# Ledger of designs, part 25: peptides against a protein of PDB entry 6J07

Target 1, 107 residues: chain A of PDB entry 6J07
Amino acid sequence: GQRGWFCGSVSQDLRQFWVAEGGTISDPRAADFLFSCDASHPDTLRIYQSLDYIEDNATVFHAYYLSAVANAKIKNSVALGHFILPPACLQKEIRRKIGSFIWEQDQ

## One batch from the design tools (peptide; made by RFdiffusion4, then SolubleMPNN)

Design b1_p12_6_s4 (from b1_p12_6 with V4L E9K E10L)
Fold by OpenDDE base, seed 2:
Structure b1_p12_6_s4 (fold): chain B 107 residues (1-107), chain A 12 residues (1-12)
Amino acid sequence: as target 1 above (107 residues)
Amino acid sequence: PPWLERGWKLVE
């Protein structure tokens, strides 16, 4: 599907890009993709607390993914998996194991 | 586009 939910932390520009590429914006329950720029934002926290997320039926992605796609020569070359946004309580441990997140790197 | 058409949530 092409339905996306956006945390309030996501800029309007990225939302507009999503729509321009054919996506629609929906509530989290109907969404195929969940985007956020802040794991500590109340909107995102509600996702992490949902049964769908707790039961591992949903994943939150950093909206910087959309920026990367917009700037890529080949849009399909950007791997969504690099933009998984885990809860803040897990980020330090993950960063320790795999390094800094892609959205934290200077470009 | 193909990158947008791939649903992620297991429950749709």
Scores: peptide ipSAE 0.080, ipTM 0.685, DockQ to the pose 0.043
Fold by OpenDDE base, seed 5:
Structure b1_p12_6_s4 (fold): chain B 107 residues (1-107), chain A 12 residues (1-12)
Amino acid sequence: as target 1 above (107 residues)
Amino acid sequence: PPWLERGWKLVE
């Protein structure tokens, strides 16, 4: 589907891009995609605490994905998997194993 | 668009 939820940490520009590409904005329960720019934001923390997330039925993505898509010549060339936003408690270990997250790098 | 069509959250 094309329903997206956005943390308050996500800019209006990225939300507008989502809508311009045919997406709609919904509450987390109805959303197909969950976007955030801050794993420590209260909105995102509530997602991590939700039953859907705890049961591994949801994934949060960093909204920088949308910026990357907007700037890509071929939109499908941007790998969504590189933009998984895990809880802050896991990020340190992930960085140790696979390096810094893409949104922490100059692209 | 294809990049927007898939779902990443299971919804009842």
Scores: peptide ipSAE 0.083, ipTM 0.682, DockQ to the pose 0.042
Fold by OpenDDE base, seed 3:
Structure b1_p12_6_s4 (fold): chain B 107 residues (1-107), chain A 12 residues (1-12)
Amino acid sequence: as target 1 above (107 residues)
Amino acid sequence: PPWLERGWKLVE
């Protein structure tokens, strides 16, 4: 599956990269991937409130993953698992145990 | 591409 949903927080450049690489853009229900740059954005919050997410059948990824892939010498070397975007309420604890998220380290 | 072939929203 190559269908992706994008939160409004994701730049048009990243969306265009997705399409350029062969992906398509769809609504969350049809999507294989869910991308966001802001766990607090209303679009993303609606995902976290969905039955699919609550029942642990969906995962939101930070769209910075696409930027990392675009800039990587070997695209397959970028681990999608490093870009899981959890709800804001969980992020503080995660940072405490693991450190800053990869998309925050250059800020 | 391979990195785009996987599906990750709905877990089967």
Scores: peptide ipSAE 0.080, ipTM 0.682, DockQ to the pose 0.044
Fold by OpenDDE base, seed 4:
Structure b1_p12_6_s4 (fold): chain B 107 residues (1-107), chain A 12 residues (1-12)
Amino acid sequence: as target 1 above (107 residues)
Amino acid sequence: PPWLERGWKLVE
């Protein structure tokens, strides 16, 4: 599907890009994609606390993915998996193992 | 578009 949920931390520009590319915006329960720019935002925290997320049936992605797609010559060349946004409590350990997140490198 | 085709959340 093409249904996306957006944390309040995501700009309207990125939301509009999603819609312009054929996506729709939905609540988290119906969404196929979950986007956020802030793991500590209350909206995102609610996702992390949800049963779907705890049972590993949901993944939150950093909305910078959409910016990367918008700027890419070949949109399909941007790997969504590089934009997984884990809870803040796990980010330090992840950085230690695999380096800084992509969205942090360009900020 | 193709990059929007696959879902990354399992919906009940």
Scores: peptide ipSAE 0.085, ipTM 0.687, DockQ to the pose 0.042

Design b1_p12_7_s1 (from b1_p12_7, 8 letters changed)
Fold by OpenDDE base, seed 2:
Structure b1_p12_7_s1 (fold): chain B 107 residues (1-107), chain A 12 residues (1-12)
Amino acid sequence: as target 1 above (107 residues)
Amino acid sequence: KELRRKIVELIK
């Protein structure tokens, strides 16, 4: 499916793009995709604390993925896996091992 | 989900 949940940190423009591409917006438990721009936002923290997430039945993605898709010249050239947004407490160690996140590289 | 698990396992 193409049901998405959005953290309050995600702009309305990105939400509108999701809908324009055929997606719908739902609550976190019903969503197929969870989008956030801030791992420390209260909305996202609630996801990380949920049973679904703890049991590895949920994944949070950085909403910059949608911007990348919108600007992509080749369909399906943007890899969703590059946009996994882990909890803030893990990010520093992840950067040490695999480098900066893709949404940070243009900054 | 699987990818997230692998990333987490990498740092643990």
Scores: peptide ipSAE 0.025, ipTM 0.589, DockQ to the pose 0.158
Fold by OpenDDE base, seed 4:
Structure b1_p12_7_s1 (fold): chain B 107 residues (1-107), chain A 12 residues (1-12)
Amino acid sequence: as target 1 above (107 residues)
Amino acid sequence: KELRRKIVELIK
């Protein structure tokens, strides 16, 4: 099973897609996947400040991943790892070293 | 995968 948590910044459409694809929605502690569209949203900030995240037992992904999956022609062609959503304080440095995030390229 | 690795290395 796939248990997902969603920040309030994530649209209902993407949540519905997750469920339609066989996922369930849970609280952050029970979730296998954490999705957000805004690293500065209070919900996401609470994740970054949590013990699980600090101890490297949690990863936040940008929910645009789900949109990319929905639009993909080939199943499993979208790499989840490319959608890691780091805290805002690290994003400028990341962009400088490896370029803009995927979710920023299409907006 | 290369992008994923680089991102992980920067945030960890």
Scores: peptide ipSAE 0.028, ipTM 0.586, DockQ to the pose 0.087
Fold by OpenDDE base, seed 5:
Structure b1_p12_7_s1 (fold): chain B 107 residues (1-107), chain A 12 residues (1-12)
Amino acid sequence: as target 1 above (107 residues)
Amino acid sequence: KELRRKIVELIK
């Protein structure tokens, strides 16, 4: 399915794109995809603190993924995995190991 | 999800 939850940090434009692509918007428990633009946003923090997330049953993605998809000329050229948005407390170490996040590079 | 888990494990 294509059910998505959106943090309040995500613009309406990206939400509308999601819907235009056939997605629906749901609560985080029902969602297949969780999108956020801010790991420190209260909405996102609640996700990180949820049992689903703690039990590794949920993944938060940076909503910039949707922007990248919208601007891509080739379908499936944007790898969702590159847009995993980990908690802020982990990001520094991830940058040291893997490098800067894509959404940071494109800003 | 597995990918997230792998990333977390990488940095531990």
Scores: peptide ipSAE 0.025, ipTM 0.589, DockQ to the pose 0.160
Fold by OpenDDE base, seed 1:
Structure b1_p12_7_s1 (fold): chain B 107 residues (1-107), chain A 12 residues (1-12)
Amino acid sequence: as target 1 above (107 residues)
Amino acid sequence: KELRRKIVELIK
């Protein structure tokens, strides 16, 4: 199944959508997907500092992905890779090279 | 997927 962990920055509505679509909620070590809305939130910072993340075995995604999926007209039209949420220290450089993040454009 | 690739390359 699809196991997800959620930062405290993620609304209950998005968590409920995840479950409604067949997902389950777990701790970050057991989760297949890690969702956050704030790279500076203490919960997310703990992920970035974890061995799994440092060893490149974990990826944090912006929870706005779930909103995009909910609003999509065509199945599989939303690419998860566009919602990778990097640490704050890297975001300025990323914006300079490839533009602003999707969640920043719609909010 | 192109955006993902670019982001991953920056992080690594």
Scores: peptide ipSAE 0.028, ipTM 0.586, DockQ to the pose 0.090

Design b1_p12_7_s2 (from b1_p12_7, 7 letters changed)
Fold by OpenDDE base, seed 3:
Parts: structure tokens; C-alpha cells; sequence
Structure b1_p12_7_s2 (fold): chain B 107 residues (1-107), chain A 12 residues (1-12)
């Protein structure tokens, strides 16, 4: 199944979309997918500090992915890999190399 | 338990 954890920064609408698509909501350790809209949110920071994340056993994704999927003509046209949400300390360097994140481009 | 998505696998 698709088990997801959601940071408090993620809207209820996106959470509901996840469930509507067949996903379930679980605690971070049980979740297969971790969603956040804010790398600096305390919930997300706790993920970055967890052993699972430090040992590269978990990835945090920006919840905008769910919005992109919801609005896409073809569901598989949205690549999850484009929505990796790294810690704030890495974001500046990433932007320098590959440009603004996809969730920032319409801002 | 279902394996979680690893950042290394997604960016490589």
C-alpha cells in the first residue's frame, strides 16, 4: 500500500487527496512517503534529525507533488523525483546548480 | 515492512 506521513505544513485538502487516491496516513516511521510544504517546519526538522533520514532510508517530498498530480492530464507525467524537499541548508546550492524548485516556479 | 523511498535512489 501507500502509507504517507504529512507535516503540519500540508493542507488538509492535499491530505484528503492522498486518501482519495487510495493512500493511508501513518506515523513517520511507518510511512513510505513523507510529505511537507516547509523544510523549516518543526515537524519536518524532526524528520531530518531522525536516524532513518540520516541513514538515507527516507526521503521528504514537497506536498505540491500531490497538487501537480491532481492537475496533470497524465498522472505518470509528474515525476516524484522532481519534488524532493531537502533540508534548508542544501537548498541554496541546489538552486544555484539546477535552478528554482518546481514548487517555487509559479510564485 | 515496505521499503521507504531513499533520496539516493531518486537522484541517481
Amino acid sequence: as target 1 above (107 residues)
Amino acid sequence: KEERLKIVELIN
Scores: peptide ipSAE 0.023, ipTM 0.559, DockQ to the pose 0.058
Fold by OpenDDE base, seed 2:
Structure b1_p12_7_s2 (fold): chain B 107 residues (1-107), chain A 12 residues (1-12)
Amino acid sequence: as target 1 above (107 residues)
Amino acid sequence: KEERLKIVELIN
């Protein structure tokens, strides 16, 4: 299924793209995918604090994934795994090990 | 188009 939850930090355009491509919008408990553009947004922080997330039953993705998909020239060329959005407290250390996040890079 | 979301469809 393609049920998605969206943080308030995600633009209406990206939400509309999700729906146009066959997705539906749900609350975070029912969602298959959780999208955010800001790990520090209150909506996203509540996800990180949830038992589902703490128990590794949920993953937050940066909504830039949808923009990348919309603009992709090669079908299936965008890997969702590159868009995992970790809590802000972990990002500095992650950048030191694997470099800048894809949504922070020049396109 | 929708085919660009294939990775999502494969997961769910």
Scores: peptide ipSAE 0.025, ipTM 0.603, DockQ to the pose 0.028; fails the geometry check
Fold by OpenDDE base, seed 5:
Structure b1_p12_7_s2 (fold): chain B 107 residues (1-107), chain A 12 residues (1-12)
Amino acid sequence: as target 1 above (107 residues)
Amino acid sequence: KEERLKIVELIN
């Protein structure tokens, strides 16, 4: 199912979109998808510190993915993989190798 | 819009 957890950094509009598209909002343990707009937010930090995340059983995605989906003109054109939100401590090195994240770019 | 989230429904 479409069970999602949302960091407090995620707007109500994006949460409402998730629900409108058939998603359910749940706690992190029950969630299939974890959304955040801020890797440094306390809610997200707790995810990164969780056993599930440490054991690579969880992935945090930037909630801008939902905005991209909502505004996409071509169905299935938005790649979720582009919206992986890693811990802040890793982002600098990732930017060095891959470039700026999509949510940091002007679209 | 829901169709854009179909992959989510398929895997979960």
Scores: peptide ipSAE 0.026, ipTM 0.612, DockQ to the pose 0.027; fails the geometry check
Fold by OpenDDE base, seed 1:
Structure b1_p12_7_s2 (fold): chain B 107 residues (1-107), chain A 12 residues (1-12)
Amino acid sequence: as target 1 above (107 residues)
Amino acid sequence: KEERLKIVELIN
């Protein structure tokens, strides 16, 4: 199922888009997808501190993925893997090796 | 759009 959790940093518009496209909203433990727009938001930090995340059983995605999907001209052109949102402490090193994140380029 | 999300669900 398409069960999603949303950090408080995610706009209501993106949440509504998720639901309009067939998703449901749940708590983090029941969710299949975790969305955030801020790795430093307290809601997201609690995810990073959870056993599920520490044991690599959870992934946080930047909610800009949903905006990209909404605006995509080509079917399946948006890859979820490009929207993984790592903890802030890792982002600088990732940018050094890979470049700026997609949400930083387009927002 | 909905199909994209469903495909993502299948592979994740």
Scores: peptide ipSAE 0.024, ipTM 0.603, DockQ to the pose 0.029

Design b1_p12_7_s3 (from b1_p12_7, 7 letters changed)
Fold by OpenDDE base, seed 5:
Structure b1_p12_7_s3 (fold): chain B 107 residues (1-107), chain A 12 residues (1-12)
Amino acid sequence: as target 1 above (107 residues)
Amino acid sequence: SELRRKIVELIR
């Protein structure tokens, strides 16, 4: 399915795009996709602290993915995996090993 | 993707 949860840090425009693409908005437990623009936002922090996330049953994605898809000629050209949004405490190490996140490069 | 894999490994 295409059920999405959105952190309060995500703009209404991106939420509307999600719906326009056939998605629905749901609570985190029912969602297939979790979107956030801020790993430190209280909404996102609650996700990271949830059992679903701790048990590796949930993944948070940076909502910039939706913006990238919206602006891409070929939607499949945008790799969702590149938009995984890990907790802030892990981001420094990830940057050292992989490099800056896409949303940091384009925004 | 390779990036996704690496990120997942760091998170776990």
Scores: peptide ipSAE 0.030, ipTM 0.602, DockQ to the pose 0.094
Fold by OpenDDE base, seed 1:
Structure b1_p12_7_s3 (fold): chain B 107 residues (1-107), chain A 12 residues (1-12)
Amino acid sequence: as target 1 above (107 residues)
Amino acid sequence: SELRRKIVELIR
């Protein structure tokens, strides 16, 4: 399925796009995809602290992925893996090795 | 998840 959970940091426009593309909105336990725009938002922090996340059964994605899909000529050309939103404690190290995140470049 | 695991591997 295409069930998504959204942090309070995600705009209604992006949520509406998800639904328009055939997705549904659910609680984080039932969701197939977890979207956030802020790794420090309380909603997202609760995900990082959950057993599902700690046991590597969940991934948080930056909601900018949805904007990228909306603007892409070929929707399948946008790689979801480029939009993984890690906890703040890991972001500096990731930037050092890989570079700035995509959502930081285009905003 | 597999994707998160790949990211962790990249930063190590």
Scores: peptide ipSAE 0.029, ipTM 0.610, DockQ to the pose 0.142
Fold by OpenDDE base, seed 2:
Order: C-alpha cells, then sequence, then structure tokens
Structure b1_p12_7_s3 (fold): chain B 107 residues (1-107), chain A 12 residues (1-12)
C-alpha cells in the first residue's frame, strides 16, 4: 500500500510530494509508512511507545527519504532502508557501529 | 541493504 503517516516535524512540501506520487495520508495505525524528521518530536515518541512499534510491526523512516527520491535521477536508486529513524537513545551507538545517518551527511 | 540489516539488529 501507499498510506503514509507524518509527524508534525515533516514539512507540508514533503507531504504534498507524497500525495503527488500517489500516496495517501492516514493515521499511524493504518499507515504503511511512518515518516518523521525528528526522533524526539512528541508525535514520533508516541509511535515508539505504541504496541505496534514495541512488537516490531512498525518502522519509522526519516522524511528526508522523500526529498532524496524527488531529486534522484534513477527512480529506484534510493534505498529506503538507509532512512530508518531509530529512537534517539539508540542513535549514538548506531553511529559508532555503522557511521553517520544519511540525512546528516549533507549538513 | 547491509545498512538496514545492521540497524535492525541494533534496535531489535
Amino acid sequence: as target 1 above (107 residues)
Amino acid sequence: SELRRKIVELIR
């Protein structure tokens, strides 16, 4: 499916891009994709605290993925897996093991 | 991807 939920931290432009690409906006329980730009935003924190997430039935992605797709020359060249947004408490150790997140590299 | 696999292993 192409149902997406968006944290309040995600710009309206990225939401509009999602819809323009054929996606729909839904609540997090019905969504196929969960997008956020801030792991510490209250909306995202509520996702991390949900039973769906705790039971590994949900994944949060950084919304920068949509920007990368919009700018990509090849349609399927952007790997969604590189945009997994874990809780803030895990990010430091992740950076130590696999390096900086892709949304941080152009900063 | 390799990155996705590593992240999943860390968070689960």
Scores: peptide ipSAE 0.030, ipTM 0.601, DockQ to the pose 0.091
Fold by OpenDDE base, seed 4:
Structure b1_p12_7_s3 (fold): chain B 107 residues (1-107), chain A 12 residues (1-12)
Amino acid sequence: as target 1 above (107 residues)
Amino acid sequence: SELRRKIVELIR
C-alpha cells in the first residue's frame, strides 16, 4: 500500500502531493512510509523512541523525497533509500563518512 | 528496516 505518516514539520504542499499521487495519510502504526523534515521535531523524536523503530521495523524518510519525485522526469529514478532521515545524534558521523545529505545539498 | 540497518553499519 501507499499509506503515509507525516511529521508536523512537513508542509501541506508535500502532503497534498502524496495524496495526489495516490497515497493516503495515516497514523504512524498503520503507515507504510514515515516522512519528516526535522529529526529534532517532537513528532519525529517519538518515532525514534517507538518500539517499531527500535526493533528496526520502521524507517523515517526526509519528505524532500517527495519534492525530488515531483521534479523528476521519471518518478522511479529517485531512490527512496537516499532519503533516510536518521536521528540527529548520528547525522554528523554519517556526513563525515558518506557526505552531506541530498536534502542539504540543495539548500 | 534493512536500509536503515545498512546506513547504521556504515557509520559504526
Scores: peptide ipSAE 0.029, ipTM 0.610, DockQ to the pose 0.151

Design b1_p12_7_s4 (from b1_p12_7, 7 letters changed)
Fold by OpenDDE base, seed 5:
Structure b1_p12_7_s4 (fold): chain B 107 residues (1-107), chain A 12 residues (1-12)
Amino acid sequence: as target 1 above (107 residues)
Amino acid sequence: KEERRKVVELIK
């Protein structure tokens, strides 16, 4: 199965959707997917500081991905790679190269 | 894991 960890910044609705779709919720070390809505949240910062993340063995995704999946009418139309949530210190440079993040486009 | 590497490539 697919195990997910959720930052405290993620709403209960998105967590419930994950479970409804067959996912389980676990601690960060056991999780296959790490979800957050805030790169500056203490929970997410602890992930960025972890050895697994520093060694490029972990990726944090913006939980807006789950909302996009929930609203998608075509299976597999939502690309997970578009929802990578990098540390705040890297976001400005990334925006310069590839534009605004998908979760920022409607605000 | 693989997606993390993609981010690194984008910011190089």
Scores: peptide ipSAE 0.025, ipTM 0.614, DockQ to the pose 0.143
Fold by OpenDDE base, seed 4:
Structure b1_p12_7_s4 (fold): chain B 107 residues (1-107), chain A 12 residues (1-12)
Amino acid sequence: as target 1 above (107 residues)
Amino acid sequence: KEERRKVVELIK
């Protein structure tokens, strides 16, 4: 299945794209994909504090992934793993080791 | 790369 949860920080356009591509929208517990545009948004913070996340059963992805997919010439050419959205407290360390996140590069 | 069980299982 392709069940997705969306933080309130994600635009309706990206949500509509998800549905247009065959996805469904569900609550976080049922979702297979969790999308957010803001690691500090209350919705996303609740995910980070959940047992599923703490027990390594859930990953939050930056919704910019959907925009990248929409703009890609080859549908499967965008790697989901490049769009993992970690908690804000970890982002500085990750940037130091790997570099800036993809969703930050066009800012 | 996906690091959480739920996502990894879905992609496999």
Scores: peptide ipSAE 0.027, ipTM 0.597, DockQ to the pose 0.047
Fold by OpenDDE base, seed 1:
Structure b1_p12_7_s4 (fold): chain B 107 residues (1-107), chain A 12 residues (1-12)
Amino acid sequence: as target 1 above (107 residues)
Amino acid sequence: KEERRKVVELIK
């Protein structure tokens, strides 16, 4: 099993889904996956400011990934890479190049 | 190239 950290912006329902599927919840230093629903939340900002993130040894994913997995009809149909949550300062440029993020389309 | 997965596969 893998360990996940959750920003305070993530609902308890999504956390419970993670655990129900076999995941555990840990602090960000021990976590294998970092989930957030808000790039501007203080918890997420602390991740972006961490040495691990600055050195490209960490990635933050939008927790909507878990919702997408829960609702998927086809196994292996959800790509984790589509749910990378970049810092707010980069999001405008990304939208200009590739369009709106998946979580913005479905929420 | 991006690997498609379910959370079950990811976390076990």
Scores: peptide ipSAE 0.018, ipTM 0.543, DockQ to the pose 0.030
Fold by OpenDDE base, seed 2:
Structure b1_p12_7_s4 (fold): chain B 107 residues (1-107), chain A 12 residues (1-12)
Amino acid sequence: as target 1 above (107 residues)
Amino acid sequence: KEERRKVVELIK
């Protein structure tokens, strides 16, 4: 089993899906996975400011990954690596290089 | 279904 932390921007439905599939919910320091739907949310900003994140010991993923997995008709192939959620200050530059994020394409 | 399995495996 894995432990997950959820930003306040993540819906209760996605949290419930995580738990229903065997995951547990924990604080960021204990979590194996960090989920957010908003890089600018205060909860997520605190992660980006943490020592663990600064030292590249933590990764934030967009919670849309869970939605895509829950509803396979959204994407036939969903890779967790495509859902890395970087700080907002980096997103514009990233979009210029690799295009829109996968969670933006389905919206 | 395959994607659902992926997240299940991730969580386990």
Scores: peptide ipSAE 0.021, ipTM 0.569, DockQ to the pose 0.025

Design b1_p12_8_s1 (from b1_p12_8 with S1P A8F)
Fold by OpenDDE base, seed 4:
Structure b1_p12_8_s1 (fold): chain B 107 residues (1-107), chain A 12 residues (1-12)
Amino acid sequence: as target 1 above (107 residues)
Amino acid sequence: PRVTHPDFPKPP
């Protein structure tokens, strides 16, 4: 499906784009996609602490993905996997191995 | 959305 949940850290513009592209907005339990711009935001922290996330049945994505999609010239050219937003405690280690996240490079 | 990896989303 195309149901999305949005952390309070996500701008209204990105939410509107999601809806314009045919998405709907729902609570995190019903959502297919979880979007956030801040791994330390209370809304996102609640996701990380949920059983769904702990049991690896949920993934949080950085909402910058939607901006990348909006700017893409070719449909289906944006790799969602590049926008996985892990908990803050894991980010430093990931940066050491892979480098800066895409959303950080474009800031 | 223009997604290239549909397996990453939360399972229904």
Scores: peptide ipSAE 0.032, ipTM 0.622, DockQ to the pose 0.114
Fold by OpenDDE base, seed 1:
Structure b1_p12_8_s1 (fold): chain B 107 residues (1-107), chain A 12 residues (1-12)
Amino acid sequence: as target 1 above (107 residues)
Amino acid sequence: PRVTHPDFPKPP
C-alpha cells in the first residue's frame, strides 16, 4: 500500500509530496512505510524500540528518498534500499564498510 | 509514491 508514517523530523514539504503522489499518512502500526530524517529523534527511537522493529517486521527509511524521487530524471531510477535508516549505534560501522549514506552526500 | 520497492514495505 501507500500508507506512510512520518517522524517529527520530516519537513512538511516532503509530507505534502507524499500525499501529492497518492500516499496517505497514518500511525506507525498501520503504515506500510516509515520515514524519518533523524535516527536520534524521540519519534524514531520509539520505532526502533517497538516489537515490530525488534522482530524485523519494520524498516525505517530516510525521508530524503522522497526528495530524490521528486528530482529524478528517469522514472524508477531511485532505489528505496539506498535509504534505509539504521539506529545510530550501527551507522559508524556501516560508513566504514560501505561509505557515507546517500542523504549525507547531498546535504 | 512514484517509486516503491516490494521487499521493504512493512508486512500487513
Scores: peptide ipSAE 0.030, ipTM 0.621, DockQ to the pose 0.111
Fold by OpenDDE base, seed 3:
Structure b1_p12_8_s1 (fold): chain B 107 residues (1-107), chain A 12 residues (1-12)
Amino acid sequence: as target 1 above (107 residues)
Amino acid sequence: PRVTHPDFPKPP
């Protein structure tokens, strides 16, 4: 599906791009994709605290993914998995093992 | 979206 939920931290431009590319905007429960630009934003925190997320039935992605897709020059060159936005408590450990997040490198 | 990953979207 192409239903997306957006944290308040996501710019209107990125939301508009999502819609322009065929996506729709929905509440978190109905959404197929959850986008955020801030793991500490109250909207995102509510996702992390939800049963869907706790039961591993939800994934939050950094909305910078949409910017990367918009600027991609090679088809299918943007890997969604590289844009998983984990809770703040896990980010430091992930950076230690894998390196800085893509959105941090370009912003 | 132009790119999706089947392992990561929220299951219906």
Scores: peptide ipSAE 0.031, ipTM 0.627, DockQ to the pose 0.117
Fold by OpenDDE base, seed 5:
Structure b1_p12_8_s1 (fold): chain B 107 residues (1-107), chain A 12 residues (1-12)
Amino acid sequence: as target 1 above (107 residues)
Amino acid sequence: PRVTHPDFPKPP
């Protein structure tokens, strides 16, 4: 599907890009993709606390993925898997093991 | 669209 939900932390520009590329915007329950720029934002926290997420039926992606796609010179060169946004409580440990997230390196 | 990937959609 091509339905996306957006945390309040995501700019209107990125939302508009999603729509311009053929996506639609929906509530979290109906969405195929969940985008956020802040794991600590109340909207995103509600996702992490939802039954769908707890049961591993949902994934949150950092919306910087959309910016990367917009600026990509090669079609299909951006890997969505590199933009998985984990809960804040896990991020510090992930950084210790893997290093800084892509969206942190490009800012 | 370029912004989606079939491998990572939310299960229906």
Scores: peptide ipSAE 0.028, ipTM 0.618, DockQ to the pose 0.093

